# Peptides against a protein of PDB entry 6CSU: the designs that were tried, part 61

Target 1, 51 residues: chain A of PDB entry 6CSU
Amino acid sequence: GALEELRGQYIKAVKKIKCDMLRYIQESKERAAEMVKAEVLRERQETARKM

## One batch from the design tools (peptide; made by RFdiffusion4, then SolubleMPNN)

Design b2_p21_1_s1 (from b2_p21_1 with L2I E11K E14K V16I E19K)
Fold by OpenDDE base, seed 2:
Structure b2_p21_1_s1 (fold): chain B 51 residues (1-51), chain C 51 residues (1-51), chain A 21 residues (1-21)
Amino acid sequence: as target 1 above (51 residues)
Amino acid sequence: as target 1 above (51 residues)
Amino acid sequence: LIEKIDEEEEKFLKEIDEKLE
């Protein structure tokens, strides 16, 4: 009935939100890692210039 | 030194990711709730039409 | 430090799952 359909729609929406969140976290972590990697390279270059 | 700065930047990035995730979850849940609310209203209207 | 952060992230994800369900 209508209640079961609504429940099904809610569960489907929650599952999608969960998946979207996991993807967002993964992408954010990847971006953060790339930023750190770039910073390390810049620091190494600056250190090399000062040597 | 450079190591401490890098560590600080990493921790800052992780904290930002956490905050962004919480915001995304909250917004997604709100959107889902609004969708459910709209569906309930539509179902009530359809039921009323059939009565 | 990285391992501790990963563990905290995992705990956070579990808490999110519990709040979504």
Scores: peptide ipSAE 0.089, ipTM 0.572, DockQ to the pose 0.057
Fold by OpenDDE base, seed 4:
Structure b2_p21_1_s1 (fold): chain B 51 residues (1-51), chain C 51 residues (1-51), chain A 21 residues (1-21)
Amino acid sequence: as target 1 above (51 residues)
Amino acid sequence: as target 1 above (51 residues)
Amino acid sequence: LIEKIDEEEEKFLKEIDEKLE
């Protein structure tokens, strides 16, 4: 019935949001690591040019 | 009734998850910026020591 | 860096909103 359908929709929505959050966290960590790597490379060159 | 209660619980849960996500994103941005800053400082010193 | 994160945040939030509709 309507109650069971609503319960099912709730569970589905919560699971989907949870999965999306976990994916976002993982991708965010990867992007952050890449940005750090890129900044380190730029800083090495900049520091070398100043010395 | 039970249907209205379940609907209310669903809406409440979704809103809470959304708020938690927004907070996490904001905190993640701050942490990422701090990590980049810290890495740049370390790299300046490391590069200087090698040259 | 901050601008890129802001763009990604906006995209992510839009995707969430679409899934909740």
Scores: peptide ipSAE 0.078, ipTM 0.431, DockQ to the pose 0.072; fails the geometry check
Fold by OpenDDE base, seed 5:
Structure b2_p21_1_s1 (fold): chain B 51 residues (1-51), chain C 51 residues (1-51), chain A 21 residues (1-21)
Amino acid sequence: as target 1 above (51 residues)
Amino acid sequence: as target 1 above (51 residues)
Amino acid sequence: LIEKIDEEEEKFLKEIDEKLE
């Protein structure tokens, strides 16, 4: 019936949101890791300049 | 020192990710609610046509 | 530190999942 169909659509939407969130977290972690790598490189270059 | 600065930057990045995730969840819930409202409206219209 | 942050992120995801149920 209509109520069961609506419930099914809601559950499907929630599952999609969960998957999208996991993907967003993964991409955000990759961006954060890249920022850390860039900072490490800058610090190594700064150390080399001070030697 | 360099290690403390790197740690601080990583923590800052993680906090930003958390905030972005919360915003994404809120926006996704709003979109899901709008989809449900649209479905309820369609079902009401269909019921009215069958009367 | 990174491992602790990963654990906190996992807890956060679980809390969100529970609120969606």
Scores: peptide ipSAE 0.088, ipTM 0.576, DockQ to the pose 0.057
Fold by OpenDDE base, seed 3:
Structure b2_p21_1_s1 (fold): chain B 51 residues (1-51), chain C 51 residues (1-51), chain A 21 residues (1-21)
Amino acid sequence: as target 1 above (51 residues)
Amino acid sequence: as target 1 above (51 residues)
Amino acid sequence: LIEKIDEEEEKFLKEIDEKLE
């Protein structure tokens, strides 16, 4: 019935939100890691320049 | 020093990711709730039409 | 430090998962 359909749609929506959230977190972490990597490279270059 | 700066930048980035994630989840839940609300209204209209 | 952050993130994700159920 309509109630079961609505419940099913809600559960499906929640599952999608969970998946989207996990993907967003993973992508954000990858971007943060890349920024840190770039900073480390700059620091190494600066150190080398001063030697 | 450079190490403390890098650590600080990483912690700041992680905090931002956490905040962005919470906001994303909240907005997604609100969108899902709105879709469910719209579906309930359609179901009520359909029921009324059949009466 | 990174390992500790990863552990806290995992706990946070689990808490969110429980709230979605």
Scores: peptide ipSAE 0.085, ipTM 0.571, DockQ to the pose 0.055

Design b2_p21_1_s2 (from b2_p21_1, 10 letters changed)
Fold by OpenDDE base, seed 3:
Structure b2_p21_1_s2 (fold): chain B 51 residues (1-51), chain C 51 residues (1-51), chain A 21 residues (1-21)
Amino acid sequence: as target 1 above (51 residues)
Amino acid sequence: as target 1 above (51 residues)
Amino acid sequence: LIEKIEKEEKEFLEEIEKKIK
């Protein structure tokens, strides 16, 4: 009935939000990690250049 | 040193993102639940009106 | 109802992207 349909829509919406947020967190972590890697590489290159 | 500081900044940033996302998910769920409650109430009122 | 929630989600993501990118 209408109540069951509404409940289904609610559950579907909440699950979508959860999945999108988790994906966003994962992608944000990956971007941050890549920025750190790039910075470390630059520091190593600069150190080597000064040797 | 600079590397430890950068690592600290990375961890801090990721933790903040995680917390913000979790809060958003929780608030979104609460808003969705309230909307469902309101819809159920309206449906009950409409049913009662038609009795 | 789903469309409203999805709109809110999109707006929130856009705000966060502006802050961290």
Scores: peptide ipSAE 0.085, ipTM 0.546, DockQ to the pose 0.068
Fold by OpenDDE base, seed 4:
Structure b2_p21_1_s2 (fold): chain B 51 residues (1-51), chain C 51 residues (1-51), chain A 21 residues (1-21)
Amino acid sequence: as target 1 above (51 residues)
Amino acid sequence: as target 1 above (51 residues)
Amino acid sequence: LIEKIEKEEKEFLEEIEKKIK
């Protein structure tokens, strides 16, 4: 019935939000890690040129 | 040093993202639940008027 | 209901992306 369908839609929506957020967190972590790696490389290159 | 500070900034940023996402998920679930309750009420009222 | 949640999700993600990118 309509109530069961509504409950199903609620559960589906919540699961989608959860999955999207988890993916976003993971991608954000990866982007942050890449920024750190790039900065480390730049610092190493700068240090090497100054030596 | 600069590398440790950068690492600290990375960790801080990731933790903030995680906390914001978890809060958003919780709030979204609560909003969804309220919308379900409101819809159920509307359906009951509609049914009552049609009877 | 799902469409409303998806819209809010998109808007929130965009706001977060502006802060971290």
Scores: peptide ipSAE 0.090, ipTM 0.551, DockQ to the pose 0.022
Fold by OpenDDE base, seed 2:
Structure b2_p21_1_s2 (fold): chain B 51 residues (1-51), chain C 51 residues (1-51), chain A 21 residues (1-21)
Amino acid sequence: as target 1 above (51 residues)
Amino acid sequence: as target 1 above (51 residues)
Amino acid sequence: LIEKIEKEEKEFLEEIEKKIK
């Protein structure tokens, strides 16, 4: 019935939000890691330049 | 040093995102639950009207 | 209901992207 369908829609929507957010967090972490990696490389290059 | 500070900043940013997302999920679930509750009440009222 | 929640989600994600990217 309508109630069961609405409940189903609610659960589906919440699950979708959860999945999208987890994906976004993961992607954000990856971007942050890449930025740190790039900074490490720059620092190493600068150190090498000073040697 | 600069690298450690940058690492710390990005970790802090990721943690902030995580917290914000968890809060949003919780609030979204609560809003959805209230909408379902309201619909249940309407359906019950309609059923009662038909009785 | 799903469409409303998805709209809110999209808006929230866009705000996060503005802060992080």
Scores: peptide ipSAE 0.089, ipTM 0.556, DockQ to the pose 0.068
Fold by OpenDDE base, seed 5:
Structure b2_p21_1_s2 (fold): chain B 51 residues (1-51), chain C 51 residues (1-51), chain A 21 residues (1-21)
Amino acid sequence: as target 1 above (51 residues)
Amino acid sequence: as target 1 above (51 residues)
Amino acid sequence: LIEKIEKEEKEFLEEIEKKIK
Protein backbone atom coordinates (compact mmCIF):
# COMPACT_ATOMS: atom_id res chain seq x y z
CA GLY B 1 0.00 0.00 0.00
CA ALA B 2 0.87 3.68 -0.15
CA LEU B 3 2.26 3.80 3.41
CA GLU B 4 4.53 0.80 2.94
CA GLU B 5 5.82 2.15 -0.37
CA LEU B 6 6.54 5.56 1.16
CA ARG B 7 8.41 3.91 4.03
CA GLY B 8 10.41 1.91 1.51
CA GLN B 9 11.31 5.04 -0.43
CA TYR B 10 12.48 6.76 2.76
CA ILE B 11 14.72 3.85 3.75
CA LYS B 12 16.16 3.54 0.25
CA ALA B 13 17.01 7.25 0.08
CA VAL B 14 18.67 7.32 3.50
CA LYS B 15 20.77 4.23 2.72
CA LYS B 16 21.98 5.77 -0.53
CA ILE B 17 22.99 9.00 1.22
CA LYS B 18 24.85 7.08 3.91
CA CYS B 19 26.80 5.02 1.37
CA ASP B 20 27.73 8.00 -0.77
CA MET B 21 28.90 10.03 2.23
CA LEU B 22 30.99 7.20 3.66
CA ARG B 23 32.63 6.61 0.29
CA TYR B 24 33.42 10.31 -0.02
CA ILE B 25 35.00 10.40 3.45
CA GLN B 26 37.10 7.33 2.63
CA GLU B 27 38.31 8.78 -0.66
CA SER B 28 39.13 12.10 1.02
CA LYS B 29 41.22 10.30 3.63
CA GLU B 30 43.06 8.35 0.94
CA ARG B 31 43.87 11.51 -1.01
CA ALA B 32 45.17 13.18 2.13
CA ALA B 33 47.32 10.15 2.97
CA GLU B 34 48.83 10.05 -0.52
CA MET B 35 49.71 13.75 -0.36
CA VAL B 36 51.47 13.23 2.97
CA LYS B 37 53.32 10.22 1.57
CA ALA B 38 54.54 12.24 -1.40
CA GLU B 39 55.76 15.01 0.90
CA VAL B 40 57.65 12.51 3.08
CA LEU B 41 59.46 11.19 0.01
CA ARG B 42 60.44 14.71 -1.04
CA GLU B 43 61.74 15.49 2.45
CA ARG B 44 63.83 12.31 2.45
CA GLN B 45 65.36 13.23 -0.88
CA GLU B 46 66.25 16.70 0.38
CA THR B 47 67.85 15.25 3.49
CA ALA B 48 69.88 12.80 1.42
CA ARG B 49 71.04 15.60 -0.87
CA LYS B 50 72.30 17.69 2.05
CA MET B 51 74.19 14.83 3.70
CA GLY C 1 58.27 21.08 10.79
CA ALA C 2 56.66 21.36 7.37
CA LEU C 3 55.76 17.67 7.24
CA GLU C 4 54.03 17.65 10.62
CA GLU C 5 52.15 20.83 9.81
CA LEU C 6 50.95 19.41 6.48
CA ARG C 7 49.81 16.22 8.20
CA GLY C 8 47.98 18.27 10.81
CA GLN C 9 46.22 20.37 8.18
CA TYR C 10 44.90 17.33 6.32
CA ILE C 11 43.76 15.59 9.50
CA LYS C 12 41.90 18.76 10.49
CA ALA C 13 40.26 18.98 7.05
CA VAL C 14 39.15 15.32 7.12
CA LYS C 15 37.66 15.71 10.60
CA LYS C 16 35.68 18.76 9.53
CA ILE C 17 34.33 16.93 6.47
CA LYS C 18 33.34 13.96 8.62
CA CYS C 19 31.39 16.17 11.01
CA ASP C 20 29.63 18.01 8.19
CA MET C 21 28.66 14.73 6.51
CA LEU C 22 27.28 13.21 9.71
CA ARG C 23 25.22 16.32 10.39
CA TYR C 24 23.89 16.30 6.82
CA ILE C 25 22.87 12.63 7.10
CA GLN C 26 21.08 13.29 10.39
CA GLU C 27 19.21 16.31 9.05
CA SER C 28 18.25 14.44 5.87
CA LYS C 29 16.84 11.59 7.94
CA GLU C 30 14.83 14.02 10.06
CA ARG C 31 13.39 15.77 7.00
CA ALA C 32 12.42 12.45 5.43
CA ALA C 33 10.82 11.27 8.67
CA GLU C 34 8.74 14.44 8.94
CA MET C 35 7.56 14.01 5.35
CA VAL C 36 6.48 10.44 6.09
CA LYS C 37 4.69 11.60 9.25
CA ALA C 38 2.79 14.25 7.32
CA GLU C 39 1.76 11.72 4.66
CA VAL C 40 0.54 9.28 7.31
CA LEU C 41 -1.66 11.99 8.81
CA ARG C 42 -3.12 12.79 5.39
CA GLU C 43 -3.85 9.12 4.74
CA ARG C 44 -5.60 8.80 8.11
CA GLN C 45 -7.79 11.79 7.33
CA GLU C 46 -8.73 10.34 3.94
CA THR C 47 -9.60 7.01 5.52
CA ALA C 48 -11.74 8.71 8.16
CA ARG C 49 -13.53 10.72 5.48
CA LYS C 50 -14.44 7.59 3.50
CA MET C 51 -15.73 5.69 6.54
CA LEU A 1 10.97 12.17 -2.23
CA ILE A 2 13.98 10.10 -3.38
CA GLU A 3 14.71 12.45 -6.27
CA LYS A 4 14.59 15.50 -4.00
CA ILE A 5 16.98 13.96 -1.47
CA GLU A 6 19.37 12.79 -4.20
CA LYS A 7 19.48 16.29 -5.64
CA GLU A 8 20.30 17.79 -2.23
CA GLU A 9 23.00 15.15 -1.72
CA LYS A 10 24.64 15.92 -5.05
CA GLU A 11 24.72 19.64 -4.32
CA PHE A 12 26.18 19.06 -0.86
CA LEU A 13 28.91 16.75 -2.18
CA GLU A 14 29.88 19.23 -4.86
CA GLU A 15 30.20 21.98 -2.26
CA ILE A 16 32.50 19.83 -0.12
CA GLU A 17 34.62 18.77 -3.10
CA LYS A 18 35.30 22.41 -3.93
CA LYS A 19 36.78 22.89 -0.45
CA ILE A 20 39.26 19.99 -0.40
CA LYS A 21 40.17 18.96 -3.94
Scores: peptide ipSAE 0.088, ipTM 0.553, DockQ to the pose 0.068

Design b2_p21_1_s3 (from b2_p21_1, 9 letters changed)
Fold by OpenDDE base, seed 5:
Structure b2_p21_1_s3 (fold): chain B 51 residues (1-51), chain C 51 residues (1-51), chain A 21 residues (1-21)
Amino acid sequence: as target 1 above (51 residues)
Amino acid sequence: as target 1 above (51 residues)
Amino acid sequence: LIEEIEKQEEEFLKEIDEKLK
């Protein structure tokens, strides 16, 4: 009936949101990791120049 | 240094995203509960009419 | 129905927490 259909629609929506959020978090972590790697490289180069 | 500041900025951003997600989930649950409540009421009225 | 939704959301939050570690 209508109640079961509503439940099904909500569960479907929640699953979609879950996937979108997980993807966003994963991409955010990857971007952050790359920024950190770049900063570490710059710091190493700076240390080398001061030597 | 710059590395620690970058790490701090990332952690701050992640915390904000987490809070936004929790709020979204809470609001979604409230909306779903109200929709179910309304549907149950309609079904009760329908049953009463068929009686 | 509401209890089932709450269960699914709790599982989701746990998965998010694990991904942030």
Scores: peptide ipSAE 0.079, ipTM 0.540, DockQ to the pose 0.047
Fold by OpenDDE base, seed 4:
Structure b2_p21_1_s3 (fold): chain B 51 residues (1-51), chain C 51 residues (1-51), chain A 21 residues (1-21)
Amino acid sequence: as target 1 above (51 residues)
Amino acid sequence: as target 1 above (51 residues)
Amino acid sequence: LIEEIEKQEEEFLKEIDEKLK
């Protein structure tokens, strides 16, 4: 019936949101980690040039 | 230094994303639950009118 | 430092996933 169909659609939508959010968070973390790695490299290079 | 500042900014940003995502997910679940409740009510009313 | 950040990120993702179950 309509109730079960609506429930099914809701569950499907929530699962999609969950997956999208987890992916977004993971990608955001990866980008941030790469920024930190790049900064570490720049600092090492700067230190090396100053020595 | 710049590295620690960047790390701090990253952690702050990730925490903000976490909070925003959790709130969004919770609100989405609540909205969906209300939609289901409304559908149940409509079905009960429809059944009552048909009797 | 980078490894610690990555560890925290993984733990965070697990926490989010658990709360969505």
Scores: peptide ipSAE 0.079, ipTM 0.552, DockQ to the pose 0.046; fails the geometry check
Fold by OpenDDE base, seed 3:
Structure b2_p21_1_s3 (fold): chain B 51 residues (1-51), chain C 51 residues (1-51), chain A 21 residues (1-21)
Amino acid sequence: as target 1 above (51 residues)
Amino acid sequence: as target 1 above (51 residues)
Amino acid sequence: LIEEIEKQEEEFLKEIDEKLK
């Protein structure tokens, strides 16, 4: 019935949002790590030029 | 009724998840900014030592 | 990095918002 359908929609939506959150966190960590690595490499070169 | 209560619980739960994500993103931006700043500063020192 | 996170935030929030409708 309508109550069970709404419950099903709730559970499905919450699970999907949770999965999206976890994926977002994981991907954000990966991208952040790569960006920091790239920034360090660029900074090393720029610092070398300034010396 | 039970249907309205379940609907309310659904909306409340999803709003809570959204708020948690917004907070996570905000905190992640702050930590990322500080991490990049600290990493650049450390890299400048390390690069200087290697020269 | 901050700009990229902000871009991802906007995209993710839009995705969440669409799922809430």
Scores: peptide ipSAE 0.076, ipTM 0.401, DockQ to the pose 0.078
Fold by OpenDDE base, seed 1:
Structure b2_p21_1_s3 (fold): chain B 51 residues (1-51), chain C 51 residues (1-51), chain A 21 residues (1-21)
Amino acid sequence: as target 1 above (51 residues)
Amino acid sequence: as target 1 above (51 residues)
Amino acid sequence: LIEEIEKQEEEFLKEIDEKLK
């Protein structure tokens, strides 16, 4: 019935949002990790130059 | 240092995103619940009319 | 029905929280 259909649509939508959000967070974490790695490398290079 | 500052900014950003997502989901849940309640009422009214 | 939706969303929120840690 209409109620079950509405529920189904809602659950489907929530699942999609969940997947999209998790993907976004994962990608954001990966980008952040790469930024941190790059900064560490720069700092090490700067330290090496001062030696 | 720059690394610690970057890390701090990332953590702050992630916390903000988390809060925004939680709020959005909570609001979505409330709206969905109201839609379901409304549908149940409509179905009950339709059933009552058929009796 | 509403309770089941709420349960699914709660599980989703918990999963997000764990991914953000």
Scores: peptide ipSAE 0.080, ipTM 0.544, DockQ to the pose 0.050; fails the geometry check

Design b2_p21_1_s4 (from b2_p21_1, 9 letters changed)
Fold by OpenDDE base, seed 5:
Structure b2_p21_1_s4 (fold): chain B 51 residues (1-51), chain C 51 residues (1-51), chain A 21 residues (1-21)
Amino acid sequence: as target 1 above (51 residues)
Amino acid sequence: as target 1 above (51 residues)
Amino acid sequence: LIEEIEKKEEEFLKEIDKKLE
């Protein structure tokens, strides 16, 4: 009935949100990794200049 | 030193990710609630037409 | 530190799942 259909739609929406969050976390981790990589490169360049 | 600064930047990035995720969850919940609200209204209208 | 952060993220996701039940 209508109540079961509504419940089903809610569960579907929640599952989609979960998937979107997992994707967001993955993309955020990649961005953080790139920030760290850039910082490491800057530090290496700084060390080279001081040497 | 450089290692501590790198660690600090990573922690800062992670904190930002956490905040962004919380905001995303809140917005997603609001969108899901609006979808449920719209469905309830449609079901009420359908019931009224059949009566 | 990275592993600790990954564990916290996993715990966060589990907490969200519980709130959605």
Scores: peptide ipSAE 0.073, ipTM 0.551, DockQ to the pose 0.057
Fold by OpenDDE base, seed 3:
Structure b2_p21_1_s4 (fold): chain B 51 residues (1-51), chain C 51 residues (1-51), chain A 21 residues (1-21)
Amino acid sequence: as target 1 above (51 residues)
Amino acid sequence: as target 1 above (51 residues)
Amino acid sequence: LIEEIEKKEEEFLKEIDKKLE
């Protein structure tokens, strides 16, 4: 009935939000790792030039 | 009625979870930015020491 | 940084689970 459907919609919405969060976290890990790696490499070059 | 009130409660709960996710994302971005900044500063120091 | 994200992930997942109770 309407009550069960509403509960189902709520659960589905929560699962969607959870999945979106997990995907965001995974993508953020990947981007963060690459960003740090790239930044460290650039910083080494810049620091070396300044020395 | 009771059905409308229950619908309202589910909508409110979903919105709360969504808001929590958005806040998490925002805070994660802030922390990530600060950690990258700190890593760059540490790398600059280490690179300078190696030069 | 990766470890910090993983820690926050675990904390956030626990909060979601609590909201589903």
Scores: peptide ipSAE 0.091, ipTM 0.489, DockQ to the pose 0.079
Fold by OpenDDE base, seed 1:
Structure b2_p21_1_s4 (fold): chain B 51 residues (1-51), chain C 51 residues (1-51), chain A 21 residues (1-21)
Amino acid sequence: as target 1 above (51 residues)
Amino acid sequence: as target 1 above (51 residues)
Amino acid sequence: LIEEIEKKEEEFLKEIDKKLE
């Protein structure tokens, strides 16, 4: 019935939101990893200049 | 050092994102619950009209 | 750092699944 259909639509929407959030987190992790990589490089350069 | 500071900032940001996402899910659940409640009421009314 | 984030992500997913029950 209509109630079951509405429930189904809700569950589908929540699953989509979950997937979108996971994708966002993954992309955020990738960006953070690149930022850390860049910082490590800068620190290594700084250390080299002090040697 | 700068690397640890960056890490700290990232962890803080991720925690905030997690909290925001959980809040969004909670609010979405509440809205969905209200929609279901309304639908149940409509179905009960329909059933009553058919009796 | 990445490992810690992955751990937290897993915890987050578990929380989501629990909320969907």
Scores: peptide ipSAE 0.085, ipTM 0.554, DockQ to the pose 0.054
Fold by OpenDDE base, seed 2:
Structure b2_p21_1_s4 (fold): chain B 51 residues (1-51), chain C 51 residues (1-51), chain A 21 residues (1-21)
Amino acid sequence: as target 1 above (51 residues)
Amino acid sequence: as target 1 above (51 residues)
Amino acid sequence: LIEEIEKKEEEFLKEIDKKLE
């Protein structure tokens, strides 16, 4: 019935949100890791210049 | 020092990710709520037509 | 049901935050 269909649609939407969040988190973590990696390289270069 | 600065940048990046995720969740919930609202209205209209 | 989903979302965010730290 209509109530069951609505419930099903809501659950489907929530599952989609969950999947999108997981993907976003993974991509954000990767971007953050790359930023940290770049910063570490810059710091190492600065240290090398000072030696 | 460099280590403290890197830690600070990492924490800043994590906080940004957290904020972005919260915003995404909020927007997704709003979209889901609007979809449910629209479906309820359609079902009410169908019910009204059958009465 | 909505409150339960919201609670699960909050728990999920907390778990993610712990994994990022």
Scores: peptide ipSAE 0.091, ipTM 0.565, DockQ to the pose 0.052

Design b2_p21_2_s1 (from b2_p21_2, 9 letters changed)
Fold by OpenDDE base, seed 1:
Structure b2_p21_2_s1 (fold): chain B 51 residues (1-51), chain C 51 residues (1-51), chain A 21 residues (1-21)
Amino acid sequence: as target 1 above (51 residues)
Amino acid sequence: as target 1 above (51 residues)
Amino acid sequence: DAEELLERIEKDMKETLEKAE
């Protein structure tokens, strides 16, 4: 019936949201790692320049 | 009726999810910023020590 | 962690749906 169909659609939507968020988190972690790496390299240069 | 009530509950649940996810993202950004700041400070010390 | 948060969110959503039925 209509209630069962709506329930199914809702559960499917929730699962999609979960997957999208997990992907976002993974991509965010990768970007953060690259940002830290770049910042470390930049800071080494800046610190060395000031010494 | 039951269907309208269920739709209302779905909307409420989705709004909650959005808020929780936005909060998580904000907190994650704050943690990342603090991590970068700490890494910069550590790297300055390490670079200075090696010079 | 983030996965645990999402699992809790999903659980809360399912419980909300069940209460509405």
Scores: peptide ipSAE 0.138, ipTM 0.592, DockQ to the pose 0.559; fails the geometry check
Fold by OpenDDE base, seed 3:
Structure b2_p21_2_s1 (fold): chain B 51 residues (1-51), chain C 51 residues (1-51), chain A 21 residues (1-21)
Amino acid sequence: as target 1 above (51 residues)
Amino acid sequence: as target 1 above (51 residues)
Amino acid sequence: DAEELLERIEKDMKETLEKAE
């Protein structure tokens, strides 16, 4: 019935949000790690040129 | 009626979860920015000491 | 952290469903 359908829609929506969040967090961690790695390399080179 | 009220509650709950996710993302970005800033400072000092 | 937030989301889901049923 309508009540079960609403419950199903709610659960489905929440599961989607959870999955999207997990994916975002994982991708964000990966991007952050790569950004830090790149920044460390750049800064080492930059400070080396200045010295 | 009761069905409309329940529908409203489910919609409200989903919206809250979405808002919580967005807040987490925003706070995560702010923390990441501060971490990168701190890492840049540390690396500049570290490479300076090695040269 | 992410795990704690997910746990809170799951808790909120359960509580919402329990109140609705």
Scores: peptide ipSAE 0.135, ipTM 0.594, DockQ to the pose 0.774
Fold by OpenDDE base, seed 2:
Structure b2_p21_2_s1 (fold): chain B 51 residues (1-51), chain C 51 residues (1-51), chain A 21 residues (1-21)
Amino acid sequence: as target 1 above (51 residues)
Amino acid sequence: as target 1 above (51 residues)
Amino acid sequence: DAEELLERIEKDMKETLEKAE
């Protein structure tokens, strides 16, 4: 009935949000790691050049 | 009625989850920015010390 | 952190469903 359909829609929406969040977190961690690595390399170059 | 009340509760719960997710994303970006800033400072020190 | 937030989301879902039953 209508109540069961509404419950199903809610569960589906929440599961979608959970999946989107997990994906965002994983991708964010990967991007952060690459950003730090790149920044460290650039900073080493710049500092050495100025010495 | 009962169905309208339940619908309201489900909508409220989904909105809460969305808000929590947005807050996490914002805080994560801020933490990442601070982490990069700190890492750059430490790397400048270390590189300069070794020169 | 991420795990804590996910746990909170799951808790909120459970409580919402329990109130409806």
Scores: peptide ipSAE 0.135, ipTM 0.592, DockQ to the pose 0.725
Fold by OpenDDE base, seed 4:
Structure b2_p21_2_s1 (fold): chain B 51 residues (1-51), chain C 51 residues (1-51), chain A 21 residues (1-21)
Amino acid sequence: as target 1 above (51 residues)
Amino acid sequence: as target 1 above (51 residues)
Amino acid sequence: DAEELLERIEKDMKETLEKAE
């Protein structure tokens, strides 16, 4: 009935939000790691030039 | 009625979850920026010591 | 922390459902 359908819609919406968050977290961690790696390399080169 | 009230509660709950997600995203970006800044400073010092 | 946030979200969702049903 209408109540069961509404409950189903809520559960589906929450599951989607959870999946989107997990994906975002994983992608953010990967991007952060690459950004740090790139910045470290640039700073080593810059520091060496200033010595 | 009861069904309309329940619908309102489900919508409110989903909106809260979405809001929490958006807040997490904002805080995550700020933490990432500070982490990069700290790493850059450490690497400059390390590179200088190795010269 | 991402894991802690997700756990809180799951808890809030469960409590909301229990109150509604």
Scores: peptide ipSAE 0.136, ipTM 0.595, DockQ to the pose 0.718; fails the geometry check

